# Peptides against a protein of PDB entry 5VZU, part 233

Target 1, 271 residues: chain A of PDB entry 5VZU
Amino acid sequence: GRTLEDIFHEHMQELILMKFIYTSQYDNCLTYRRIYLPPSRPDDLIKPGLFKGTYGSHGLEIVMLSFHGRRARGTKITGDPNIPAGQQTVEIDLRHRIQLPDLENQRNFNELSRIVLEVRERVRQEQQEGGHEAGEGRGRQGPRESQPSPAQPRAEAPSKGPDGTPGEDGGEPGDAVAAAEQPAQCGQGQPFVLPVGVSSRNEDYPRTCRMCFYGTGLIAGHGFTSPERTPGVFILFDEDRFGFVWLELKSFSLYSRVQATFRNADAPSPQ

## One batch from the design tools (peptide; made by RFdiffusion4, then SolubleMPNN)

Design b2_p30_6_s4 (from b2_p30_6, 10 letters changed)
Fold by OpenDDE base, seed 2:
Structure b2_p30_6_s4 (fold): chain B 271 residues (1-271), chain A 30 residues (1-30)
Amino acid sequence: as target 1 above (271 residues)
Amino acid sequence: SPKETVLSEEERKKLKEELEKHREEFEKYL
């Protein structure tokens, strides 16, 4: 049977070969694109910028994190054998916060899976409803030729009657049980652990997270074959670190801010 | 980005453990 070592060697040889093919293909057409750092906005969850991914066997993965209203985006700056540069490796829906359970229940992959899939179904429903409203609104603008029906004279409807008696029906205000807004525990990070069976590159990941959001990650075969979006969890650890749990792949990617100050990396102000 | 690996979770775990042992060597080619 194939040994684990044989599988390892075959997989690594394939990755190295694909990396070599990609790098060698770039030698023939070095299109240098200037990368601009996205401008920081006040409503940005963290400062946008370059992050180094630490996951799998792909090596140095540089991703640009940017914010687009209620969405965040990770754009690949480095290509890999599966997904070329410029692709959106992760898309985060900042409307759909994920509440992680307690630390004990965070070890349960099935619980995380349930929470993520319930959010995925809500996102799908919202997309279907929003698609129907956009579709129905276009159909009804048939040009009603408003034939100018002649101005029949406004008869003066008379004014006055005053009668004032406010009946004091003291309907008891039914105690609207204020759904206890679980206080958005604003600033304190919660304990964080990966579920059992979720593989990280190493165990050196932040053990405290600030917040989590629903997102989708891009996966593909070698050469960008059969690209698809897989559900996952964006985990904000701090200003300089975030993670992504790939649910179906049972894998975790850690991203750390590239601390390099780039001179003149700011996007030119739109004139 | 993560590859769809046809590998079992256990094979993938062992593969990652082995990749991590060789990480410093592979990072020279990465």
Scores: peptide ipSAE 0.019, ipTM 0.469, DockQ to the pose 0.218
Fold by OpenDDE base, seed 3:
Structure b2_p30_6_s4 (fold): chain B 271 residues (1-271), chain A 30 residues (1-30)
Amino acid sequence: as target 1 above (271 residues)
Amino acid sequence: SPKETVLSEEERKKLKEELEKHREEFEKYL
C-alpha cells in the first residue's frame, strides 16, 4: 500500500513540478509590480509588513500583513499552484476575539472547532442583519408623486382633563453591573498548543500567544479552481509572529516577519 | 493555501504530458 510518506513525496513532486511549469511559462512574460509596505498606524495590532509563512505542503510563501480598521488581511506576495499572488489568503475579523481554553482543552480539536463555529455563526447573523437594514432602506424610494391635496383648516378645541396624582414608585435602578471585560493584561501571553490532529510542518511554533481572532482563509484547487473561504483562527504570538489554524483542513501555518529592511518600500504619502 | 486539491486523474495526465514536452529542459535544471 502507499505509505503516507509515499503520498507526501508524490504530492511534493507534483507541487514542485507545477511550480516548474508555472515558472517556465512565465520566463517570456515577467511582469514586475512594485510592492509597497502598508503604512503603519498606532492602533495596528502589530506593525504591518512582509511575513514568511508555510502553508501546509507548500514551500516558503511571502505574505503582506495589513490592517483595515477592525480587519486584518494577509495578501499573497508569492503565489502557489492553488492561489496566485495578489490574493487575500487570510482575512481576520478583529471584532471577534477567540478565547482559547486552558492548555489541556486546547488539545481538543472539537472544542476549538465549537468555539470557532459559534463565532462564525455570530458573524453570519451580523452580516444578515446588516444586509436587511441596507436592503429595506433602498426599497422605499418609490417616486411618491406629490399630489397636492388641499388645505382645509379645522380648528377645534381645548379639553381640560385634570389631576392624576404623582405615584412616587421609587423603583431602584438595578445596577446592571456590565461585567467590564477585564482588559487582558497586555504583558503575559497565554500558553498555546495545537489541537491533536492539526498538522504543522514545523513543531517549533511559539508555545505562548497574546490573543486570537476569528478569520477566514482562502482555499482553492490547482489553477485557482473553486476558490472558497474556510473558517480559521488567527493567533498572534508576538510582534513578529502570527499563525493561522485552518479548521477544515486541520492545518497550521506559521508566519514570521521578514527582517530585511527595504529602502524606499513605504507607500508614497498621498501628497 | 492548504487546499491540497488532489489533481484529478485527467489533470495529472495533462500535467504529465506537459512535463514530458519540457523533459529535456527540466533535465538541464536538475
Scores: peptide ipSAE 0.021, ipTM 0.442, DockQ to the pose 0.494
Fold by OpenDDE base, seed 5:
Structure b2_p30_6_s4 (fold): chain B 271 residues (1-271), chain A 30 residues (1-30)
Amino acid sequence: as target 1 above (271 residues)
Amino acid sequence: SPKETVLSEEERKKLKEELEKHREEFEKYL
């Protein structure tokens, strides 16, 4: 009988061959776009840049990780038969942290699924509420017919008496101890394991994680047909490694920083 | 990321027919 590994290898070959056909058919029409590295900001969760990923179905990919306030984005640098280059493969909501259970319960896919779907419903509720506030704010510009206010006579302003005694009430500036959330010290990351039934290309992934966030991944059929966002978990392992669990696909992608130094890869300063 | 991760038998056939046209070029990358 065919092993799952044999089927996987055959499928990977077919996807490589599809990529070859797409590149060869366009030999005379290849447009090269220069990409720039996003500028790093102090508040970025990790340094933005290029990451080399592995996805169980289509093999090696390159993504650009960038930060946009309370959101992170993985943009495809390499296309595949399903998702073209330049698409946002992952969108991470840095407002919605995922708390992983203990190591024993992390093996339970249904528990991870419950946690992620509860966060997904909160995100949907926030979007509905924010949509209502934006809708109601536009509706109240009914044309205020400027009825001409009749010129009521200026009653004489009574003379303000002068006694400005300077009350020296030196209100102590209440030390708003901004709880500087101490940057979570590089404490020993939480033990991490993939749930049973989540497919990885290999078992060579970090066994500890720093933090996790809710996110969505882009999936489509061949030729970018029926594109949709599916729920997932962004897993920060370290400064140079992150993962994404595709919940509905039951798959895991591991991304590692491209360590190559690129000359002149920085975005031109806005002149 | 792929939604559908298995080519149909028809897609596989079309792919093989297209690959056979490019076989001599493809074999240089194997």
Scores: peptide ipSAE 0.023, ipTM 0.478, DockQ to the pose 0.502
Fold by OpenDDE base, seed 4:
Structure b2_p30_6_s4 (fold): chain B 271 residues (1-271), chain A 30 residues (1-30)
Amino acid sequence: as target 1 above (271 residues)
Amino acid sequence: SPKETVLSEEERKKLKEELEKHREEFEKYL
């Protein structure tokens, strides 16, 4: 019988072959597109840039991490048989921080699943509410042709008098205590462990994380068939490392910054 | 990320047919 190693080896050969065929077939039509590094902003969670990662049985992936207000995006620089280059492999909602439980409860996949699915439901509700406000706002701009009703000149009626008793209603201005956005305490990193049954290609992942956020990952069949978003967790480890837990796939991808300096890779200043 | 990690029989067939065209080139990467 084929061993699991034999099946894995054959599968890896098939993936390498697919990559070879794609690269060779495109050799006649390779449109080289220059990739620019995203400009760094002060409000970026970490410096944007290139990260190398591993996904499941697939080889080394290169993604561009970029920040777009309260969203982060991982864009594929390397395509795979399922998802071509230039696709957004991960979308992170920086509004929806995930609090990981204690280290014991982090081993429970069902607990992580519960937390993520609750956040997913909140995100869906917010999207529906925002969609309704955008829908209702369009309905009321029926152009009421305000017919110019003629200016009837009606009359002068009179002057009556003065009694300005100043009611001193000293309504104390209720101090709207601006809820001080507690500066995100860069607290001591929380102990981190993958849930039981989440596959990691490498057991060498950081055992401490800074922050976690809700996100979605793009999944598809071969040839980018039936693309869909699957829920997951973005794990920020440090300035140079993040992970993504693919909840439905029960897999973990670790991404590490590409330390190579690229000359002239900066986006041209918007003229 | 890929949804399907395993090739379908039809995809495997097409892949094998294409492999055979590129066998000598592909063997340099093995």
Scores: peptide ipSAE 0.023, ipTM 0.528, DockQ to the pose 0.529

Design b2_p30_7_s1 (from b2_p30_7, 10 letters changed)
Fold by OpenDDE base, seed 5:
Structure b2_p30_7_s1 (fold): chain B 271 residues (1-271), chain A 30 residues (1-30)
Amino acid sequence: as target 1 above (271 residues)
Amino acid sequence: EPKFPAATFMDPDEVLELLLKHNMLLPSGP
């Protein structure tokens, strides 16, 4: 009977073969695309840029982390047999923070699963409500009843309204107390551990995290067949490291900033 | 060690299909 080891070996052989086929085909026809680093914004959770990570059997992958208001995106720079380059491997909702339990309860996968699925359901409800408001606004194209030609405005004479003196109501500019953005508490990070049964390539992941957010990862069959979004947790460790827990896959990807400086990698200024 | 202990209770072909689909199989380091 096939053992789990046999299945693992067969899977690894197939993936190596697929990688070889994809890489060897590029020798005949390469399309080069310039990659630009996203501009940094003051409100970005961390500096955007290139990160090296682990995605399953691919081992080393390169992703571009970018920020788009209340969303972060990991875009694949390196493609794989399932997810081609240029796809958004992860999408992070920075509005939906995940609160991890204490370190003891973090070991319980079912507790993490519960927390993430409750957030997923909230996100789904918000999307349904926003979809209904957009739908109802389009329905009242009532028939353009041909409003009858409005009768000619009679030129009633401009009555000289009296010179009302401008009262200098010196309305004091009410100090809009700028709601002090609570400085992102640079507090001591929370102790972090992967749940039991979550696989990691690198066991040397940071044991302290700054914050976590709800996110979704892209998964697909070979050749990008039946692509779907699976729920997960984005874990910010520090300025140069983040992780993603793939909930359904029980897997963890660790990403570390590429420290290389690239000349002329800045995005062209929007003309 | 098999990184997916839960797979031990699944059909081997279903496990293979799932692992291939998601490409989430981690190589055992040397």
Scores: peptide ipSAE 0.013, ipTM 0.407, DockQ to the pose 0.027; fails the geometry check
Fold by OpenDDE base, seed 1:
Structure b2_p30_7_s1 (fold): chain B 271 residues (1-271), chain A 30 residues (1-30)
Amino acid sequence: as target 1 above (271 residues)
Amino acid sequence: EPKFPAATFMDPDEVLELLLKHNMLLPSGP
């Protein structure tokens, strides 16, 4: 029977062959597009920029990380046989923090799956509620030709008077102990381990993470067929490293900042 | 690959089902 290794090698050979076909067919038709680095903002979770994926079956994978208010995006700079360059490989919801359990429970894939799927359902509900508000707002622009009803000069400000009765009643201020929402300690790293059954191409991933967020990853067949968004977890390790857990694919992708300085890579100032 | 796990860490049938589900084994049409 074919082993998993045989299936994997055959699939890898197919992907290499497809990449070779694409590169060879388009070798004479390469369009170079200038890429601008996104400007850094003070509120950005980390400095935006280029990150190298360590998952090298397709060779060099480069993703641009950018921040868009409460969302982060990973844009493919390098295409692959499934997902072309310029696609949003990951979309991160910075409103939906994932709280990882302790290390023992982090090893349980079903626990991570539960947490992620609960957040996915909340995101879906919020999108449905926000869609209703946007729909109702368009219906009321019926052109009510509100005829200019004449400005009747309603005059008189009656001056009514001063009566001063002094009622004393000294009701005791009940100390409503406002439970101070402890500011989520954004700064302390949490011990991190991949769940059992989540594959990593590199076992040398950071064993401490700063923050995790709900996100979606783009998957597609060869030639970008049937593209869909799958749930996952964005893991911020540090200023220069992040990961993405692909929940349905039971896989982990590590990304490291490209340390190369690019001259003139800044976006032109909006004129 | 589309970021399938290294098939080496999943059941062969689970990997194949995922690959089929996502049309990952379909050659790009000509």
Scores: peptide ipSAE 0.014, ipTM 0.498, DockQ to the pose 0.031
Fold by OpenDDE base, seed 4:
Structure b2_p30_7_s1 (fold): chain B 271 residues (1-271), chain A 30 residues (1-30)
Amino acid sequence: as target 1 above (271 residues)
Amino acid sequence: EPKFPAATFMDPDEVLELLLKHNMLLPSGP
């Protein structure tokens, strides 16, 4: 019988062939838009830029990682038969850190699933609460009939009230010890292993991670049909590598920084 | 056996080289 591995391999080959056919057929017909590297900010978790990754059965992907305050985004630079270029393949919520258990319990997919789904529910609740505050603020513009209150007159009244003495209130300078936010020492990386039953195209992934965050990944059928966001875990390994665990797909994608230097790739300064 | 000839696969690095050659151009869909 065909193994699950054979089916994944055949499907991966079909997707790569489709990518090749599209790339080769469109070499004469593609309209190209220049993209710019996102500007780096001091608060960025890592330097933004291009990353080369593997998406389960989809093969190679080039993504642009960018930071948007408390969110990070992976934008597809390469399309595939399911998800066109320019789509956000991953969205990371940097407010919602995932705490991985010990290495033994990291092998338990159900434990990771529990942790991720608990964070998903918190994110959903926060979105509902924030949606209610935005909704209630619009209701109170009842039509204030601006009754034309009449022009009551310009009463002049004059006088110079006197010389109130300067009270020397010697307010003690409260030493606001600005707690220097010690730059979060890149703590000793936590041992990392994929859960049992999570497929990786390559088992050569970093066995130590710095931190993890809740995220969502975009999935779709061929031709971008029925696009949906699935829960996952963004795993920061180092400055040049991150991963994404697709919880529902039971798959892992590893992304490595493109080390190439690009000419004139910086976004024009907003003049 | 691979269902498709190895020559049918662009090397992932060839895709990257193509993107590099075009100096970071995103294909716009039709």
Scores: peptide ipSAE 0.000, ipTM 0.381, DockQ to the pose 0.232
Fold by OpenDDE base, seed 2:
Structure b2_p30_7_s1 (fold): chain B 271 residues (1-271), chain A 30 residues (1-30)
Amino acid sequence: as target 1 above (271 residues)
Amino acid sequence: EPKFPAATFMDPDEVLELLLKHNMLLPSGP
């Protein structure tokens, strides 16, 4: 039987070969595009910018992190044999925070999977409900043919009498103890560990995280065939580091800020 | 040892199916 090591070795060789073929075919036809850094906004979760990471078997990648209201986006700056440059490798919904369990339960992949899939189902329901409201609003501008149908006289239905004795059923309002949202402990990051069976290329990942959010990652076959969005977890470690857990792939990508200063990287002011 | 991605901890057949499903491996010809 093929070992997992054999499968990975074959996959890595294939990815390297494809990368070599693509780079060699375009060696004489490279189009360079200027990339501008996104402007920082006060409401941004962290400073937007360039991050370096590892995408499983794809190796070293550069991703631009940007914020778009309640969404964050990772855009590929480096393409690979599966996903070309300029694609949105990750899309993060900053409305859907993931609460990680205690450190013991974080080791359980099935627990993380349950939490993520429950959030995915909520996001899907919200999208369906919002789609129905947008659909019903367009249909009703049929032309008001104002045919004045004649006012038939409403017969006065008789006044039934008043004897509703108010039963004072003093149902004590059960104090629904609003589970006090544990104040987001602003200072100390939650202990963090990858679930058993989730691989990281770097075992030296941060062991504390600030917050986690639901997100989706883009996966595709070679040549960008059958592109799909897979559920995952965006993990904010600090101002300069984030991770993404690819749930279906059972993989973890760590991204670290590129500390290089770029001259003239700011977008030109709209004239 | 090169620590391969998380698929190293999956069943080899599940990994292969996942990689094939997403066309991440060329079908090795017969």
Scores: peptide ipSAE 0.014, ipTM 0.443, DockQ to the pose 0.026; fails the geometry check

Design b2_p30_7_s2 (from b2_p30_7, 10 letters changed)
Fold by OpenDDE base, seed 5:
Order: sequence, then structure tokens, then C-alpha cells
Structure b2_p30_7_s2 (fold): chain B 271 residues (1-271), chain A 30 residues (1-30)
Amino acid sequence: as target 1 above (271 residues)
Amino acid sequence: PPVFPAATFMDPDEVLKLLQEHNMLLPSGP
């Protein structure tokens, strides 16, 4: 019978072959796009930029990490047979932090799954509520029948005099409750381990993480067929490393910063 | 990403099914 290893080996060969075919077909007609590095902002979780991923059958992948307010995005710079370049391979919701359990309970995939799925349901509810408010606001443009209200003669209200008493409206400075910057706990990173049954291409991943967030990853069939978003966990290890746990795929992707300096890669200043 | 990593510990048929559901298999030539 085919072993699991045989099936994987065959399919890995197919994906390598597809990658080769795609790469070789480009020899005839390459469209070059200039890539700009995202500008760094003070509020960015880490410096945006290029990261190399080493996961699955695709081998080396390059992803651009960028920050967009309360969202982070991983954009594919390298395409693969499933997901073309320029697609958002990961989308991270920086509003929805994942609290990992203790190291013992982190080994339990079902516990991680529970935590992630609870957050997914909250995100779905928030989207539904926001969708209803946007829907109800459009319905009230009933045609305002412009009933021509008859021009009642504006009675000349008498010019009451200039008693300019300067009311010292002592506007109490509303205490801008400084949203307590939860001190960026420069705390020792939480001990981190992959759940049992989550596979990594490399067992050499950081054993401590700074923080985790809910996110979604893009999956698709060959040729970008039936693209869908699957739930996952973004794991920030340090300034130069992050991971993504693909929950449904029971897979872990490790990304490391590309240390190469590119001249003239900065985005043109917004005019 | 390819479904491969989970597969080392999954049933071969379950993995094949996942790959098929996502159209991640090349059509075996005839």
C-alpha cells in the first residue's frame, strides 16, 4: 500500500515540478514590478520588511510584513503553485491577542484549537454587528418627499441688546484618560512549544515568544482555485522572527528577517 | 501553504482527502 511518506514524496515532487514549470514559463514574458519596503511607523509591532519563510513543499518563500493600523499583513513576494505573488498569505488581527496557556497545556492541540476558535467566533460576531449598522443606515433613504412647507413669514424677532457677559466657561480639561499603554512588558518571553501534531519543517524554532495574535492564512488549490482563509496564530518571537500556526492544516511556518540592505527600496514619500 | 506538515501523523487517506478538497494534487496524467 502507499505509505503516507510515499504520498507526500510524490506530491512534493509534483509541487516542485509545478514550481519549475511556472518559473521556466516566465523566461518568455516576465513582468517586473518594483517592490518598495513599507515605511516604518513608531507604532509598528516590529520593523516592517522582507521575511524568508521555510515551510512546506515550496521551500524558500519571501513575504513582506507590513502594518496597517490594528492589522498586520504578510504579502507573498514569491508565488507558489497555489498562491501567486502579491497575495496576502497571512492577515493578522492585532486587536485579538492569543493568550497561550502554560507550556504543558501548549502541547495540547485541542486547547490551542479551542482558544483560536473562540477568538474566531468573536471576530465573526463583531463583523456581523458592524455589517448590520451599515445596512440599517442605507435603508432610511426613503424619498424625502419635499413637501413644500409654505413660507411662513419670519417675524422679525427684535434685536436683543449686546449683553456681552463673558461667561468664563472654565472648560475643565477633560482628563484624557491616557489609555494606559499596557506597559510593553519587556518581560521575558513566554515559554513556547508547538502542540503535539503540529509539524514544522524545522524543529529549530524559538522556544520563547513575546506575544501571539489571531490571524487568518490564505489557502488555495493549484492555480489559485477556491481560495479561502483558514484560522491561525501569529507568533511574535523577536524583532526578526515570527511564526504562523495554520490551525486546520496543523502546520507551522517560521519566518526570519531578510538581513540584506536594499538601496533605493524605500517607498517614495507620499507627495 | 501545502498541507504537508500535518500529514506525517495523519492517516494517508485523510491527507489525500484534504489535498483533493483543496485541489492541491496535480491531476495524475492518464
Scores: peptide ipSAE 0.009, ipTM 0.444, DockQ to the pose 0.029
Fold by OpenDDE base, seed 3:
Structure b2_p30_7_s2 (fold): chain B 271 residues (1-271), chain A 30 residues (1-30)
Amino acid sequence: as target 1 above (271 residues)
Amino acid sequence: PPVFPAATFMDPDEVLKLLQEHNMLLPSGP
């Protein structure tokens, strides 16, 4: 049978082959474009800019974080065989804050999944209601072909073999003392842990978070096939670090600010 | 295959070096 190692090696060989096929397209001519850092605004959740993101098996990628009113976007500066550069890897809805449960209940993936899916349904309802109001007034502007934004690999969740021996430990249902909602003390971040079964590249992630928001991540097959947006959680740790939990992929991406200084990085003022 | 932007498959630290040394120039393609 294929070992997990064989599957990993086959996947890595395919990624290397794809990289080679795509890079060979540029061997004869390479053009350059100037990019600019997004201007910082007072209402920005953190300073916009370049971040190094960890994408599990894909390694490190550069993402530009930008703010657009009540939305934040992560745009790929580098990419992978599934998601090319220039695409919105994450889109964050700053209107829909996620409240994480206590640290014990944060380990429960099903609880996080429930919370996220409830918010996703609210977002869909708001889009349907807003679509009805907009439907009466705006004439047929033809479908602008929204250039398909490329989608990240479905990391095949490793099939955990079924050998969960049912330990019968019939622990009594201890009284759920309603822990009074301690008002979120403005200064100390909430304790944070990844749910059981969410994969991270490193266990070295911040163990406290400031706030979380609903978002969507882009996923696809190799060569940007069948791109789709999947639900997730944006986690703000600090001024220089954020995470994204890919709910369907059961994966976590950590993004850390690039500490390098860039010259002439500011966009020319709109005349 | 589809044409991806050249920066897609470049090393992140190489891209950061190009941005830093060459005034935010990013490899874009042919």
Scores: peptide ipSAE 0.577, ipTM 0.943, DockQ to the pose 0.693; fails the geometry check
Fold by OpenDDE base, seed 4:
Structure b2_p30_7_s2 (fold): chain B 271 residues (1-271), chain A 30 residues (1-30)
Amino acid sequence: as target 1 above (271 residues)
Amino acid sequence: PPVFPAATFMDPDEVLKLLQEHNMLLPSGP
């Protein structure tokens, strides 16, 4: 059988070959596109921006993290032979928090798999239900024949008089108990470990995490063939680091914030 | 083969350098 090393070697050879082919196509002309950093919003889980991601066999890639309400998105700035730049490598559903078990049970891949697949099924059900509500609303616009309703003469309604009784309705000031926005509890980080059989490029990943969410990662064959979304876990470690567990691939990607300062990186304000 | 964006196969640190030096210009293709 092909060893993991054989697969890695084949993948590296194809990467080198594709890199060579594509680089040679660009020798004559390179077009440039200006990119912008996503605007930071108060409700963003962490500051959006550029991250260096580890993709196991593919090496290091640059990913832009952005927030879109209750969704986060990782967009490739660089890519690999399977997933080109500009693709959404990860999509995170911030509505679907993953609760990791204790540290002992986190070593069990089947337990993590069970938890993730249960959330995946809930997400699918919600998508099906939301699709039905949107479908039923369009059916009822049968062509209402515009019957020309005859212009009935608007009778002059009489001038009712000025009786200004000042009702002293002493509306009790309802105590608007301002629901104290519980300050986002900087929840004590929980111990974190990768399940047995999940591969990482290195074992140097944070051993505590703040929060985990359901997400999907994009996978494809070489040349972006048969692209599909695979279930996974987004792991927030801190303000500058997150991970993604690719459940079906049994792999882990670590993303670290690019600490570089960029000039003129902000999107122009919508006029 | 599909034409991938030029940045696909570039070195990540080279891309970051280009973004810094050239005011967020990313190589996009031919």
Scores: peptide ipSAE 0.572, ipTM 0.942, DockQ to the pose 0.742
Fold by OpenDDE base, seed 2:
Structure b2_p30_7_s2 (fold): chain B 271 residues (1-271), chain A 30 residues (1-30)
Amino acid sequence: as target 1 above (271 residues)
Amino acid sequence: PPVFPAATFMDPDEVLKLLQEHNMLLPSGP
């Protein structure tokens, strides 16, 4: 039978061959475009910029993190045989925070899957409801036929005064102890571990996270065939590190900020 | 096959070097 090593080597050979086939398309014409770092905004979750991401078998890729109101976006600066540069590898919904369970339950992939899929369903429902409101608002410019329907007099409904038997049932107010949502102490991050069966390129990932959000990752076949969005979890570790759990792929990508300084990286001010 | 942007298959550290040395220029496909 093929060993896991044989399968890995065959896959790596295919990736190398694809890299060669695609790079041979450029032998005659390389153009250059200038890129800009996203401007930092006060409401940005972390400073936007370049990150070095791990994509398992695809190796290392450069991703630009940017913020767009209640969404964050990872845009590929480099790519792979499946997802080219310039594509949005991850889209994060900053409206939909994911609460991770305790460390014991974080090992359970099915529990994480349940939590993410419940949030995915809420996001779909909100999109359908918002789509209906936008659709109904355009249709009702029917002509204002101003027919003044006459004010029919409100008949005074008679005051039936039924007998007030005072049922004394002194139901004790059950003190709904509002479980004080202990404000997730902003200082000490939550213990973090990958679920069993989630593949990571390196076991050296942060074991503490600040917060998580629902997101979608872009997947495709070789040559960007049949591209689709899959559900996942964006994990903020710190100012310089975030992760993405690809739920359906059972994989984890770690992104680390590029510490290099770039000159003239700011977009020209809109004149 | 579809033409990908040239930066797709470049080494990440080479791309970072180009961005630093060449004033944020990224290789693009034809």
Scores: peptide ipSAE 0.569, ipTM 0.942, DockQ to the pose 0.672

